# Ledger of designs, part 28: peptides against a protein of PDB entry 3T6J

Target 1, 375 residues: chain A of PDB entry 3T6J
Amino acid sequence: PIVESYIGFIESYRDPFGSRGEFEGFVAVVNKAMSAKFERLVASAEQLLKELPWPPTFEKDKFLTPDFTSLDVLTFAGSGIPAGINIPNYDDLRQTEGFKNVSLGNVLAVAYATQREKLTFLEEDDKDLYILWKGPSFDVQVGLHELLGHGSGKLFVQDEKGAFNFDQETVINPETGEQIQSWYRSGETWDSKFSTIASSYEECRAESVGLYLCLHPQVLEIFGFEGADAEDVIYVNWLNMVRAGLLALEFYTPEAFNWRQAHMQARFVILRVLLEAGEGLVTITPTTGSDGRPDARVRLDRSKIRSVGKPALERFLRRLQVLKSTGDVAGGRALYEGYATVTDAPPECFLTLRDTVLLRKESRKLIVQPNTRLE
Target 2, 372 residues: chain A of PDB entry 3T6J as posed
Amino acid sequence: PIVESYIGFIESYRDPFGSRGEFEGFVAVVNKAMSAKFERLVASAEQLLKELPWPPTFEKDKFLTPDFTSLDVLTFAGSGIPAGINIPNYDDLRQTEGFKNVSLGNVLAVAYREKLTFLEEDDKDLYILWKGPSFDVQVGLHALLGHGSGKLFVQDEKGAFNFDQETVINPETGEQIQSWYRSGETWDSKFSTIASSYEECRAESVGLYLCLHPQVLEIFGFEGADAEDVIYVNWLNMVRAGLLALEFYTPEAFNWRQAHMQARFVILRVLLEAGEGLVTITPTTGSDGRPDARVRLDRSKIRSVGKPALERFLRRLQVLKSTGDVAGGRALYEGYATVTDAPPECFLTLRDTVLLRKESRKLIVQPNTRLE

## One batch from the design tools (peptide; aimed at target 1 P82 A83 R267)

Design b2_p14_5 (made by RFdiffusion4)
Pose (drawn by RFdiffusion4):
Structure b2_p14_5 (pose): chain A 372 residues (1-112, 116-375), chain P 14 residues (1-14)
Amino acid sequence: as target 2 above (372 residues)
Amino acid sequence: AAVAGDVYPSAFAP
């Protein structure tokens, strides 16, 4: 459609429980030139789902070209303006017929060297160069194969299923599936506090995982002297964001104040656990003399160590999502999401530095439409 | 939900 639109109580992020949605609405025009560069990603999107760490029976049944667009925003009502979105928020529809992927083009043009804190004098160079371009990649993957992948196991009214039980097996355990989503049950209704952050974490992780693929970069025009940097800046940005996320964590309530930032911190911790000197947090000192930190990501070890930590992680996340296993999901997540002062990082002590170097986000003014 | 990227606040022009 020339004009793209949508509205309702949709994103559930701000409900302390995680079920009730916050009202919003938007009207934006579809840009053509930048969209083809996405519809391409849609065309070849079918194959990639099978590159995911879980078998094809643990994935959605068919596939689709649900849609991927680039929208110049006219009116976005509500608290915030996201860079990209995958909707409608009803999972059942996501599997049965389809969903949509939205990359807002003109919001980007808004959001783009001393404020590059927690990096090194190198790095921030590659950051300034490849952040913008890589942003499209990460978004595309986050939206398309982030939430586009995965399958829910639901018990329909009768004792039957939405799938064939005897032929489905859990790779982690080896047994046959003993858990699932029953009638009326949904992602938020079960995982609740964690559902948003958990699902986002999965999407971003698949983001990096498939951001390691030559084809996607060929779609975005990255290869050779190019294919490097973008991937690096992407991962580096992920780990840095994992550091900045401490600001949005409340230690006194042992509570996280956001899904994305918490998820990013979790991915950071998983990478830190992979060890092998791939990632480091150094309690340095800024030129101003105050405290500071430098995030060190060895790029040569990306495929040899980091990737395994990823596909094992995604495999577990997805496995626990399909069967709807909350116990394992939390135990696997809230354990990773835990914030403590234990070395050789001391995140409780780092958080202060993160707050000192903290940033306040900018404001996006919007135009109106007068009736003549 | 399924939002990608950072989210920025907004306001309407008078």

Design b2_p14_5_s1 (made by RFdiffusion4, then SolubleMPNN; from b2_p14_5, 6 letters changed)
Fold by OpenDDE base, seed 4:
Structure b2_p14_5_s1 (fold): chain B 375 residues (1-375), chain A 14 residues (1-14)
Amino acid sequence: as target 1 above (375 residues)
Amino acid sequence: GGLAGDVYPVVRAP
């Protein structure tokens, strides 16, 4: 078998300032069959990057073809096992040297073990569809998240010699209509500038890219979905995200006003964006469970994903990218922390919903690492 | 970065 591994101080999710890496390592075996789908995605990446809601001037000047491999993890040493990985974690290196993407296929396969009777916060009519398509939709989301999320966008930089990697006279900020007024100086990085919000902000951008681009027919075709199946995959992917935004409340600590999981914070932010879009796109309804205790239901109007959801996400995603590219920490923090704020304000009453989420919390996930044999 | 999975309880055995 083809074995891949990596080891070192890699992920900074546990650093409040997003800078110090946690020691991590894995050993995995390449899944050739699943890797083929991601290779097709890579082959379309340059074209799909043009579908992202920012001007070409905010995208990488030259496309660098990355690697993308599906891996079955044998051992993983770290605080959490991801479903996908994009490395290196340095945006400057990503845009100048390239990057590698991996999908941890056997981690994703955990989603296939979803039990209908244990599936919380969904309408009964959505449960079977959700169970059927959660896995496939998550494959799509991971592929887009890693390759076109983390793998997209340009940082505006002034080098040590004073040269810019963009034309200061002609490049226009699409949000302000003005010339670019801020950038990264030599030695400044995404993490060093955005600090406490860097990890979650970037995950939010990547997740948003996934939702946004999964609407593109070519993406679904690459993964082998057409017609009604493609529409169901889209619906379940979006439904999974809004549900995840509700589940995310488990990882918020009200007493400390902080989040304990960067991806979950990102998913909550996306939920807030889609709720703000209004028009009945997303509805969270408090209910009473069969046990007589508080429950909730998340509803996503399928018919409004493209008409309401996509435009809202487009605007938000563009803002995320523009603020990232220009190194506008003040603007980025104001935007992101605004959506990441958890209050008990009506109509959502998120702190009350959090109590419901905690009440309905399932047992801790245990990942027992597999072994393999030579045939 | 790495995308986290969901929070559903599961035990994956060899």
Scores: peptide ipSAE 0.058, ipTM 0.692, DockQ to the pose 0.372
OpenDDE base, seeds 1, 2, 3, 5: peptide ipSAE 0.029, 0.042, 0.030, 0.030; ipTM 0.657, 0.651, 0.649, 0.651; seeds 1, 3, 5 fail the geometry check

Design b2_p14_5_s2 (made by RFdiffusion4, then SolubleMPNN; from b2_p14_5, 7 letters changed)
Fold by OpenDDE base, seed 4:
Structure b2_p14_5_s2 (fold): chain B 375 residues (1-375), chain A 14 residues (1-14)
Amino acid sequence: as target 1 above (375 residues)
Amino acid sequence: GGLAGPVYPVVRAP
């Protein structure tokens, strides 16, 4: 088999300042069949990048074809096992040297173990559809998240010689209508500037790219979905995200006003964006469970994903990218922390919902190293 | 970066 591995100080999710990497390593085997799907996505990446809601001036000047491989993990040493990886974790290197993407296929396959009777916070009518398409929709999301999420966008930089990697006279900030007023100086990085919000902010951008681009017919075609199946995959992907936003409350610590998981914070932010869009797109309804205890239901109006959800996400995603590109930490922090704030304000009453989420918390996930053999 | 896996509980025993 083809074996891939990496080891080192890689992910900074456990650093409050987003800078210090945790020592991590994995050994995995290439899944050739699933890798072929991601190679098709790579082949379309240059075109799909143009579908993102920012001007070409905010995208990489030159497309660098990345690698994308599906991996079955044999061993993973770290604080958490991801479903996908994009490396290196340096945006300057990503835009000038390229990057590597992986999907951890057997980690994703854990989703197929979902039991209907244990599935929380969904309407009964959505459960079977959710179970059926959770895995496939997550494959789509991971592919988009890594390749076109983490793999997209440009940082505006002034180098050590004073040269800019953009035309200061002609490039316009699409949010302000003005010329670019901020950028990264030599030695400044995404993590060094955005610090405490850097990891979660970037995950939010990448997740938003996934939701946004999964609406594109070509994406679903690449993954082998057409017609009603494609629409169901889209619906389940969005439904999974809004549900994840509710589940995210488990990872919020009210007493410390902090989040303990960057991806879940990102998913909560997306939920807030989609709730703000209104028009009945997303509804969270407190209920009483069969046990007589508090419960909740998340509803996503399928018919409003494109008409209400997409425009809201487009505006938000563009703002995320523009603030990232320009190194506008103040603006980025104001935007992101605004959506990441958890209060008990009506109508959502998120702190009360958090109590419900904790009450309905399922069994702890335990992932054990798999076995493999040569035949 | 790495995308976190599913949040629903799964226990895989040896």
Scores: peptide ipSAE 0.033, ipTM 0.671, DockQ to the pose 0.364
OpenDDE base, seeds 1, 2, 3, 5: peptide ipSAE 0.034, 0.035, 0.033, 0.030; ipTM 0.692, 0.684, 0.671, 0.658; seeds 1, 2, 3, 5 fail the geometry check

Design b2_p14_5_s3 (made by RFdiffusion4, then SolubleMPNN; from b2_p14_5, 6 letters changed)
Fold by OpenDDE base, seed 1:
Parts: C-alpha cells; structure tokens; sequence
Structure b2_p14_5_s3 (fold): chain B 375 residues (1-375), chain A 14 residues (1-14)
C-alpha cells in the first residue's frame, strides 16, 4: 500500500486569532479506487477555476497542478479529524509553489452512517433521499471545497521592494468598478490581517465554492452522476448545507458572542445568505416533535436553487473573494460578522432555534482508529 | 485548511 503522513504545526482553528498552528500528525493509506474521482477533478481544475465568479485577475496567475488523493487514516493525532485537507495553509505558497489535497475517506464513511430515525430537522419526504445521497454529495463537496475552494483566489501583494503582483493600472475591482485600493504589504498574511474571522471566513469561501460549482454539469459528470442522480446530488448537497447552518447553532456561545467552530460558523453564514435571498428558497419552521417538545424543519425548494440560490451565492462569494484579495479587513469583517451575528430577532429567532438544536442534539460520533495487518 | 463534518472524538484502541 501507498502510505502518506504529515506532522507539524499545521491547522490554526484553535487559535482565536487564526495564527498559531496546532501540533498534529497522521499516518494514512491511499485508497486508489476513491482517488480516481479526485484525479479527474484535478484534470479539470484549470477550466473549473474559470467558472468561479471573479475576474481572472483575482485568480492565480499560473495554474499549478495539485495533488489530490483519498486517504484512509490509520492514526491521527490532533483535536479532531477533518473530512478533507488542503495544505499548505499559506496563500503565497499556494500561489507560487502549489498545494496538496486529501479526502479522508474513512472519516467520511463514519459521517455517512446516519440512521433515519435520528435524522433531525428534515422533512420526512427528504429523509430517504438525504440518506441515499449524503455520502456521494459530500464527496463532491469535499473535492470542490479543498481543490477549488482553498485552492483558488489570489492575494494582491506589494513585496518588500515595492513591486506588485498585479497591474495597478488595469485591474478593476468588480464590486466597486474602481482600481485596486488596498493590498497585502510585505509581512502581512491572510491570518495576520483578518485575525479572528480569518479561519471561518476562509471556510465559508471554500464551502460556498463547493455549493456554487456543484451546479456545474461537468463537476457532476466527473463524479459519475448524470440525469436525475446529478440533480439529486445537487439538491442533497445544498440541503445538507442549510441543515448544517441550523446545526451550527450548537457551536455558538451567546454569553460570549463567540463561535467555537470555524466550519460551523461558516455554514451558519451561508444559511443566512440563502435565507436573505428569500423567495421561498429556504424555510426554517419551528414545530413540535412527537415527544411534545420543540423541533424544527428545514425546507429547501429544489426548483429555486439555480434561479434564486445560485445568484445569491454568486454575489456573496464574489464579495468574499474581492475583500480577501484586497486585504480589506474592515469591509470583510463588516460583511462576515453581519451574517455571523446570532440574535433572537424575528422571523428566524435564531437564539430560540438554538435551544431547539441543543434539545435535539445527537450524541457525538466516535472515530476509532484502526489497525492494519499484513496477510 | 480542511473541511469538517461533525466534530468526531478520536478513540484509540488499547
């Protein structure tokens, strides 16, 4: 078998300022069969990058072919095992040297193990479809999230010698219609500038890329989905995201106005964006469960994903990227924290919904690290 | 970076 490993101060999710990495490491075995789909995605990556909703001037100057593999984790030392990884976590290195992507296949397998009777916050009519396609749709989401999410976009930089990595005279900010007015100076990084929102903001961008690009027929074809199956995968991927946005409330601490998990905060933000789009795209309805206690249902109108959801997400995703590229911390913080704010204001009453989420909280799944044998 | 589903506690075999 092909063995992969890494070790070091890699992920900064536990640093409130997003700067200091947690020491972690893993040993894993390559799953050749599952890697094939991701290899096909890599082969189309350069073309798919052009489908993202920002000008080429906000994308990498030169495409660097990344590595993408599916891994079965044998051992993992860290605070938690992700479903996927994109490294390095330095935007400059991603732009100039390239990057590697992995999907942790056996972690995903655990996530796929959903019992119908325990599946919360979905309409009964959606449960079977959700159970059927959650796994496959999440494979798509992981691939897009890592490769084309974290692996996309350009930071505008002025180096220590005063040189710019973009043409100041010709590059136009698509949001303002003006020339670029801000950038990263020498020594400034994404994490150093955006600090407390950096990790969650980047996860939100990556998740948004996944939702946006999963609508592209070529992506579904790469993963082997066509016709009705492709549409179901799209629907379940979007449904999973809006449901995740509700579930995310578990990780909000009202007393501290603090989010405890970057990805969950990101998913809540996306939920807020899609709710703001209106037109019946997403509906969260408080209900009463069979036990007589509070419950809730999330509804996603399949017919409005492309007509309402995609445009809303496109605008939001473009704004995220533009603000990131230009190092506009004030604008980025205003945008992101606005959507990340949790209040009890009607009609959503998110703080009340949080109580419902906590009430319906499932026991945490356990990942038991396996052993391998030589036969 | 990485994508996370549910936050899973890691249990090691004895």
Amino acid sequence: as target 1 above (375 residues)
Amino acid sequence: GGIAGDVYPVVRAP
Scores: peptide ipSAE 0.147, ipTM 0.733, DockQ to the pose 0.616
OpenDDE base, seeds 2, 3, 4, 5: peptide ipSAE 0.123, 0.032, 0.168, 0.034; ipTM 0.674, 0.655, 0.728, 0.651; seeds 3, 4, 5 fail the geometry check

Design b2_p14_5_s4 (made by RFdiffusion4, then SolubleMPNN; from b2_p14_5, 7 letters changed)
Fold by OpenDDE base, seed 4:
Structure b2_p14_5_s4 (fold): chain B 375 residues (1-375), chain A 14 residues (1-14)
Amino acid sequence: as target 1 above (375 residues)
Amino acid sequence: GGIAGEVYPVVRAP
């Protein structure tokens, strides 16, 4: 078998300032069969990058072909097991040297065992589709999230000699219509500048890329979905995200006004963006469960994903990227913290919904890691 | 970075 491993101070999710890495490591076996779809995605990456909602001037100057491999994890030592990984976690290195993507296939496979009777916050009519397509749609999301999410965008930099990696006279900020007014100086990094919001902000950008690009027919084709199946995968991917945004409330601590999980915070932000879009795209309805206790239902109007959802996400995603590229911490913080704020304001009453989420909370996920042997 | 999964019951990794 082909064995892959990594070890070191890698992920900074547990650092409130997003800078200090947690010591982490894994040992995994390459799944060649499952890697094929991701290899096809890599082959289309340069083209798909052009579909992202920012000017080419905000994308990497030169495409560097990354690796993408599906892995079956044997041992994972860390605070949490991800479904996918993009490394290194340094934007400058990603931009100039390249990166590697992995999908943790056997971690993803655990999600396939969803029991219908225990599935919370969905309409009955959506449950069967959700169960059927959650796994496949999540494969799509992971691939896009890692390769084209974390693997996209450019940081504007002035080097130690004063040279810029962009033309100051011709590059225009698409949000302001003006020339670029801020950038990263030598020694400044994404994490060092954006600090407390860096991890969640980047995850939000990557998740948004996934939702945005999964609408592209070529993406679904790469993953082997066509016709009605492709549309169902899109629907379930978006539905999963808005549901995740509600579930995310479990990871918010009202007393401390903080989030305990960066990806869940990101998913809540996306939910807020899609709710703000209005027009009946997303609806969260408090209900009473069969047990007589509070419950809720999330509805996503499939017919409005492209007409309402995509434009809203496009605008938001572009703003995320522009603020990231220009190192505009003040603007980025204002934008992101605005959507990440949890109040009990109508109509959503998120703090009240949080109580409902907690009442319906599932048991903590424990993944018993596998063994292997030679035959 | 890496994408996180949802919370599920205790299971053995396939």
Scores: peptide ipSAE 0.168, ipTM 0.727, DockQ to the pose 0.372
OpenDDE base, seeds 1, 2, 3, 5: peptide ipSAE 0.119, 0.110, 0.032, 0.100; ipTM 0.705, 0.729, 0.653, 0.684; seeds 1, 3, 5 fail the geometry check

Design b2_p14_6 (made by RFdiffusion4)
Pose (drawn by RFdiffusion4):
Structure b2_p14_6 (pose): chain A 372 residues (1-112, 116-375), chain P 14 residues (1-14)
Amino acid sequence: as target 2 above (372 residues)
Amino acid sequence: TSSTAGTFSLDYLN
C-alpha cells in the first residue's frame, strides 16, 4: 500500500503484569527505493530459518513473504516512535497466515564523538562509520527472523494438538514434549513479567547470529573490506548496550524497567560467561577525573567463542518458548538477568558510573495535516 | 488474549 497504517491497544510493554496493551496508532507512507533492499531480504528469508539452532519441527509450519517495508512516518500517536516493528501482536496469526515487518525510514534520518562513552578512541571511529548502516541489518533481522521464527505448541480444545507429538523431541532433554500452551493461553498470559524482555532478547540474539552470515551482508552491500567492521560494530554495540542497560534496572526493587535494555544486559552476561577474554569491563577513569568504564570486545574471537554461546542460548530460549515452559524459562533468564556486585565486574558498582555518564533521549516533533 | 509486539528501540543508538 501507498499509505501504511495501524492502530489499537498493541504493544504490551508498559503493563506491570505484561498483558494489557498500550494504545497507539500510526500513518506513514511507503518509500519504494529503500524497500527493495528489504524485499530482497524477504526473498531469501526462507532458507535462513533452517539455520536456527532448533530443528525444522520446532519452527513454524510453512513460511511467508508477510511484508518488509520502509515507511516515512506521518503521524505516530502514543508514548513512542519505534525504529521497526513486527505485528500484529497475535502469535497465532504469526504462524497461521502471517505478520508484517516495518522499518520506519525517516525516524532513522533523525537519530544519528564524546558522547560515545564506554568505548575506546578506536572503536568509536568504526562506530560512527558503521552504526547507521548496521542499524538496518540488526533491525531487519530483529523484525524478520527475530519474531518471524519460532513455533508455539498449543493444545486445541480436544485432546489433539497443532502438531505431531510422537515425532517431536527436546534436544536439551531427549524426552518427548511434556509441556505446551493450552487453550486460551498466550505468551504474555504465561511468561507475563518476562515475556516481553525474553522474546526481545531472542530476537536480538538471532540478530547477531544471522548478522554473522555473508549473504545478509551481500543483501546490504557489505563484504570484503566491508563485511568486517559492520559485524564488529554491531556486536560491540550489543555489548555496550548491555552495559548501558544498568540505568534502567532498579536494584532496590530488584526489578527491570525495560524489556530491550534488560534483554541486552542478559546477552551481555551470556557473552561474558563465554569468557576466553572475548569481553571485558574495566573500571577506568575518564579524562574529567570522575569514574568511568571501557568495554573491550576482542573481535578475533567472535566466531570461535561468542557464536557458540549464542546458538546454545537461542536453542534454549526457543525450546522453552515452544513448550511454553515458564519454570525453565525464568530460571534460565532471571538468573541471567540478575544484577549483583560480584566481581570481576561489580555491576552494582558499575551502574553508578552508567548513571553518571547517563543520557537522556531526544524528542521527535511531528507534523500535522490541515483540511482545506 | 494478546501477545508481545516486536519492536526495536532507538535506545540502541545511544

Design b2_p14_6_s1 (made by RFdiffusion4, then SolubleMPNN; from b2_p14_6, 9 letters changed)
Fold by OpenDDE base, seed 1:
Structure b2_p14_6_s1 (fold): chain B 375 residues (1-375), chain A 14 residues (1-14)
Amino acid sequence: as target 1 above (375 residues)
Amino acid sequence: GGGPTGVVSLDDLR
């Protein structure tokens, strides 16, 4: 077997300012079959990057072919085990030196263990479909999230010598129609500028890339899905995201007006974006459970994903990228915190829904490190 | 420092 490992101060999720890395390490075995799918995705990455909703001037100048591997994790040391990884976490290095992607395949396999009777907040007619395609949809989402989410976009930089990595005279901001008016100065990074929102904002961008690009037929083909199966994978991927946005409320602390988990905050933001799109795309309905206590149902109209959902997500994702590229912290914070705000305002009444989410909370799954041997 | 950009959380598997 091919063994991979890494170790060091890698992820900064536990730092409120996103600057200090946590010690982390793992040992894993390569899953060759799944890695082959990701290799095909890598082969298409340069073309798929062009499908993202920003001008080429906001994308990397030169495509650097990354490594992408599916791994079965044997041992993991850290505060939390991820489903996917993109490293290094330095945007400048990603742009100039390249990056590596991994999917922790056996972590994703936990999704296959979902019990129908415990599945919350879905319509009954969606549950079987959700259970069937949750795993495969995660493979798609993680691949896109890491490779084309975290692996996409350009930061506009002025170096210590005063040189720009973009043409100030010709590059136009697609949101304003004007020349670029802000950028990163020497020593400034994504994390240093966006600080408290940097982690969640970037996760939101990456998740949005996943949802947006999973609609592309080539992506589903790479993962081996065609026809009705491809459409079901798309539907379940989007359904999972809107459900996750509701579940995310568990990680909001109303008394402190803060979020305790960056990815969950990101998913709530996406839910808000898709709800704002309206037109019956997403509906959250408070209900009463069989136990007589509060419950809720999330409904996604699959027929409106491309007509309503995609355009809404496109506009939002473009704004995220433009604000990131230009280092516009004020604009970025206003946009992101606006969607991340949790109130009890009608019609959604999210604080009330949070009570329902907490009431229906399932026990968190724990992954225990396995043992393995050759037979 | 290292950025928080490179991970999908396990919490979405619920």
Scores: peptide ipSAE 0.107, ipTM 0.761, DockQ to the pose 0.765
OpenDDE base, seeds 2, 3, 4, 5: peptide ipSAE 0.090, 0.112, 0.108, 0.105; ipTM 0.739, 0.764, 0.756, 0.757; seeds 3, 4, 5 fail the geometry check

Design b2_p14_6_s2 (made by RFdiffusion4, then SolubleMPNN; from b2_p14_6, 9 letters changed)
Fold by OpenDDE base, seed 3:
Structure b2_p14_6_s2 (fold): chain B 375 residues (1-375), chain A 14 residues (1-14)
Amino acid sequence: as target 1 above (375 residues)
Amino acid sequence: GGGPTGTVPLDDLR
């Protein structure tokens, strides 16, 4: 078997400033069959990047073909076990040198262990479909999230010599219609500028890319889904995201007005964007459970994903990218913190919903390290 | 140094 590993100070989620990495390490075996699907996605990546909702001037100047591998984890040392990884965690290096993607396949397989009777916040009519397609939809989402999420977009930079990596006279900001007014100076990075929101903002961008591009027929075909199955995978992927946005409230601390998990904050932001789209796309309804205690249901109107959801996500995702590319911290913070704000304002009453989420909190999933041997 | 985070955590699977 092909063995892969990494070790070092890699992920900065535990640093409030997003700069200092946590010491991590893993040993894994390559899953060749699943890796083949991701290789097909890589083969289409250059074309799919053009489908993203920003001008080519805001995308990488040159496509750099990355590696993408599915891994079965044997050992993982760290505070959090990921489902996917994109490295290096430096935008400048991703832009100029390339990157590597991995999907932790046996971690994703844990999604198949979902029990119907314990599944919270879904309509009964969606539960069986959700259980059936949760795993496959995760494969799609992780692939897009890593490869085309984290692997997309350009930072506008002025180097130490004063040279720009973009034409100041011709590049137009699609949101303002004006020339580019801000950029990264020498020594400035994504993390150094956006600081406390950098990690969550980037995860939100990557998740949004996943939702947006999973609507493309070619993506579903790459993963082996066609016809009704493809539409079900799309539906479940979007449904999972809006459900995750509700579940995310567990990781909000009202007393400190802060989030304890970057990805969950990102998912809540996406939920807020899709709720703002209106037109009955997403509905969260407080209910009473069979036990007489508070409950809730999340409903996603399948028929409105393309007509309502996609345009809303397109506009939001474009704004995220433009603000990131231009290093517009003020605009980026205003946008992101606006959607990340949790209040008890009607109609959603998110603080009240948080109490419901905590009441219905599922048991923590545990991963046990496996053994492997040659037979 | 720091950069954008690239890890999808286990909590995604809940």
Scores: peptide ipSAE 0.093, ipTM 0.755, DockQ to the pose 0.756
OpenDDE base, seeds 1, 2, 4, 5: peptide ipSAE 0.081, 0.068, 0.047, 0.089; ipTM 0.738, 0.719, 0.671, 0.744; seeds 2, 5 fail the geometry check

Design b2_p14_6_s3 (made by RFdiffusion4, then SolubleMPNN; from b2_p14_6, 8 letters changed)
Fold by OpenDDE base, seed 3:
Structure b2_p14_6_s3 (fold): chain B 375 residues (1-375), chain A 14 residues (1-14)
Amino acid sequence: as target 1 above (375 residues)
Amino acid sequence: GGSTTGTVPLSDLD
């Protein structure tokens, strides 16, 4: 088998300043069959990047073909096991040198173990579809998230010699209609500028890219979904995201006004964006469970994903990218923290919903590392 | 230095 591994100070999620990496390592085996799907996605990546809702001037000047591999993890040492990885983590290196993507396939397979009786916060008529398509839809989401999420966008930079990597006279900010007024100076990075929101903001951008691009027929075709199946995969992917946004409340600490998990914060932000879109796209309804205790239901109107959801996500995603590209920390923070704010304001009453989420919290899944042998 | 980007977790980071 083809064995891949990495080890070192890689992810800085546990550092409040996003600077110090946690020592992490894994050993994995390449899944050739699943890797072939991601190779097809890579082959379409340059074209799919053009579908993202920002001008080409805000995208990488040169497409650098990345590697994308599905891995079955044998051993993982770290505080948390990921479903996907994009490396290196530095935007400048991604832009100039390229990157590698991995999907941890056997980690994703854990999603298939969902028990219907324990599935919270979904309408009864959605549960079977959710169980059926959660895994496949998550494969799509992870692939898009890594390759076209983390792998997309340009940072505007002025180098140490004063040269710009963009034409100051001709590049227009699509949100303001004006010339570019801010950029990254020499030595400034995404993490250094956006600091406390950098990780979650980037995850939100990547997740949004996944939702946005999963609507593209070519993406579904690459993953082997057509017709009604493709539509169900789309539906379940979006449904999973809005459900995850509700579940995310577990990771909010009201007393400290902070989030303990960057991806969950990102998913909550997306939920807020889609709720703001209105028109019955997303509905969260407090209910009473069979036990007489508080419960809730998340409903996503399938028929409104393209008409309401996509335009809302498009506008939001474009704003995320423009603010990222221009290094506009003030604008970026205002936007992101606005959506990341958790209050008990009606109609959502998110703090009350948080109590419901905590009440209905499922037991933590345990991941057991497997053995493997040659036959 | 490090970065907090590039990973989709299945579990929380406590």
Scores: peptide ipSAE 0.034, ipTM 0.693, DockQ to the pose 0.449
OpenDDE base, seeds 1, 2, 4, 5: peptide ipSAE 0.033, 0.029, 0.031, 0.033; ipTM 0.714, 0.686, 0.710, 0.709; seeds 2, 4, 5 fail the geometry check

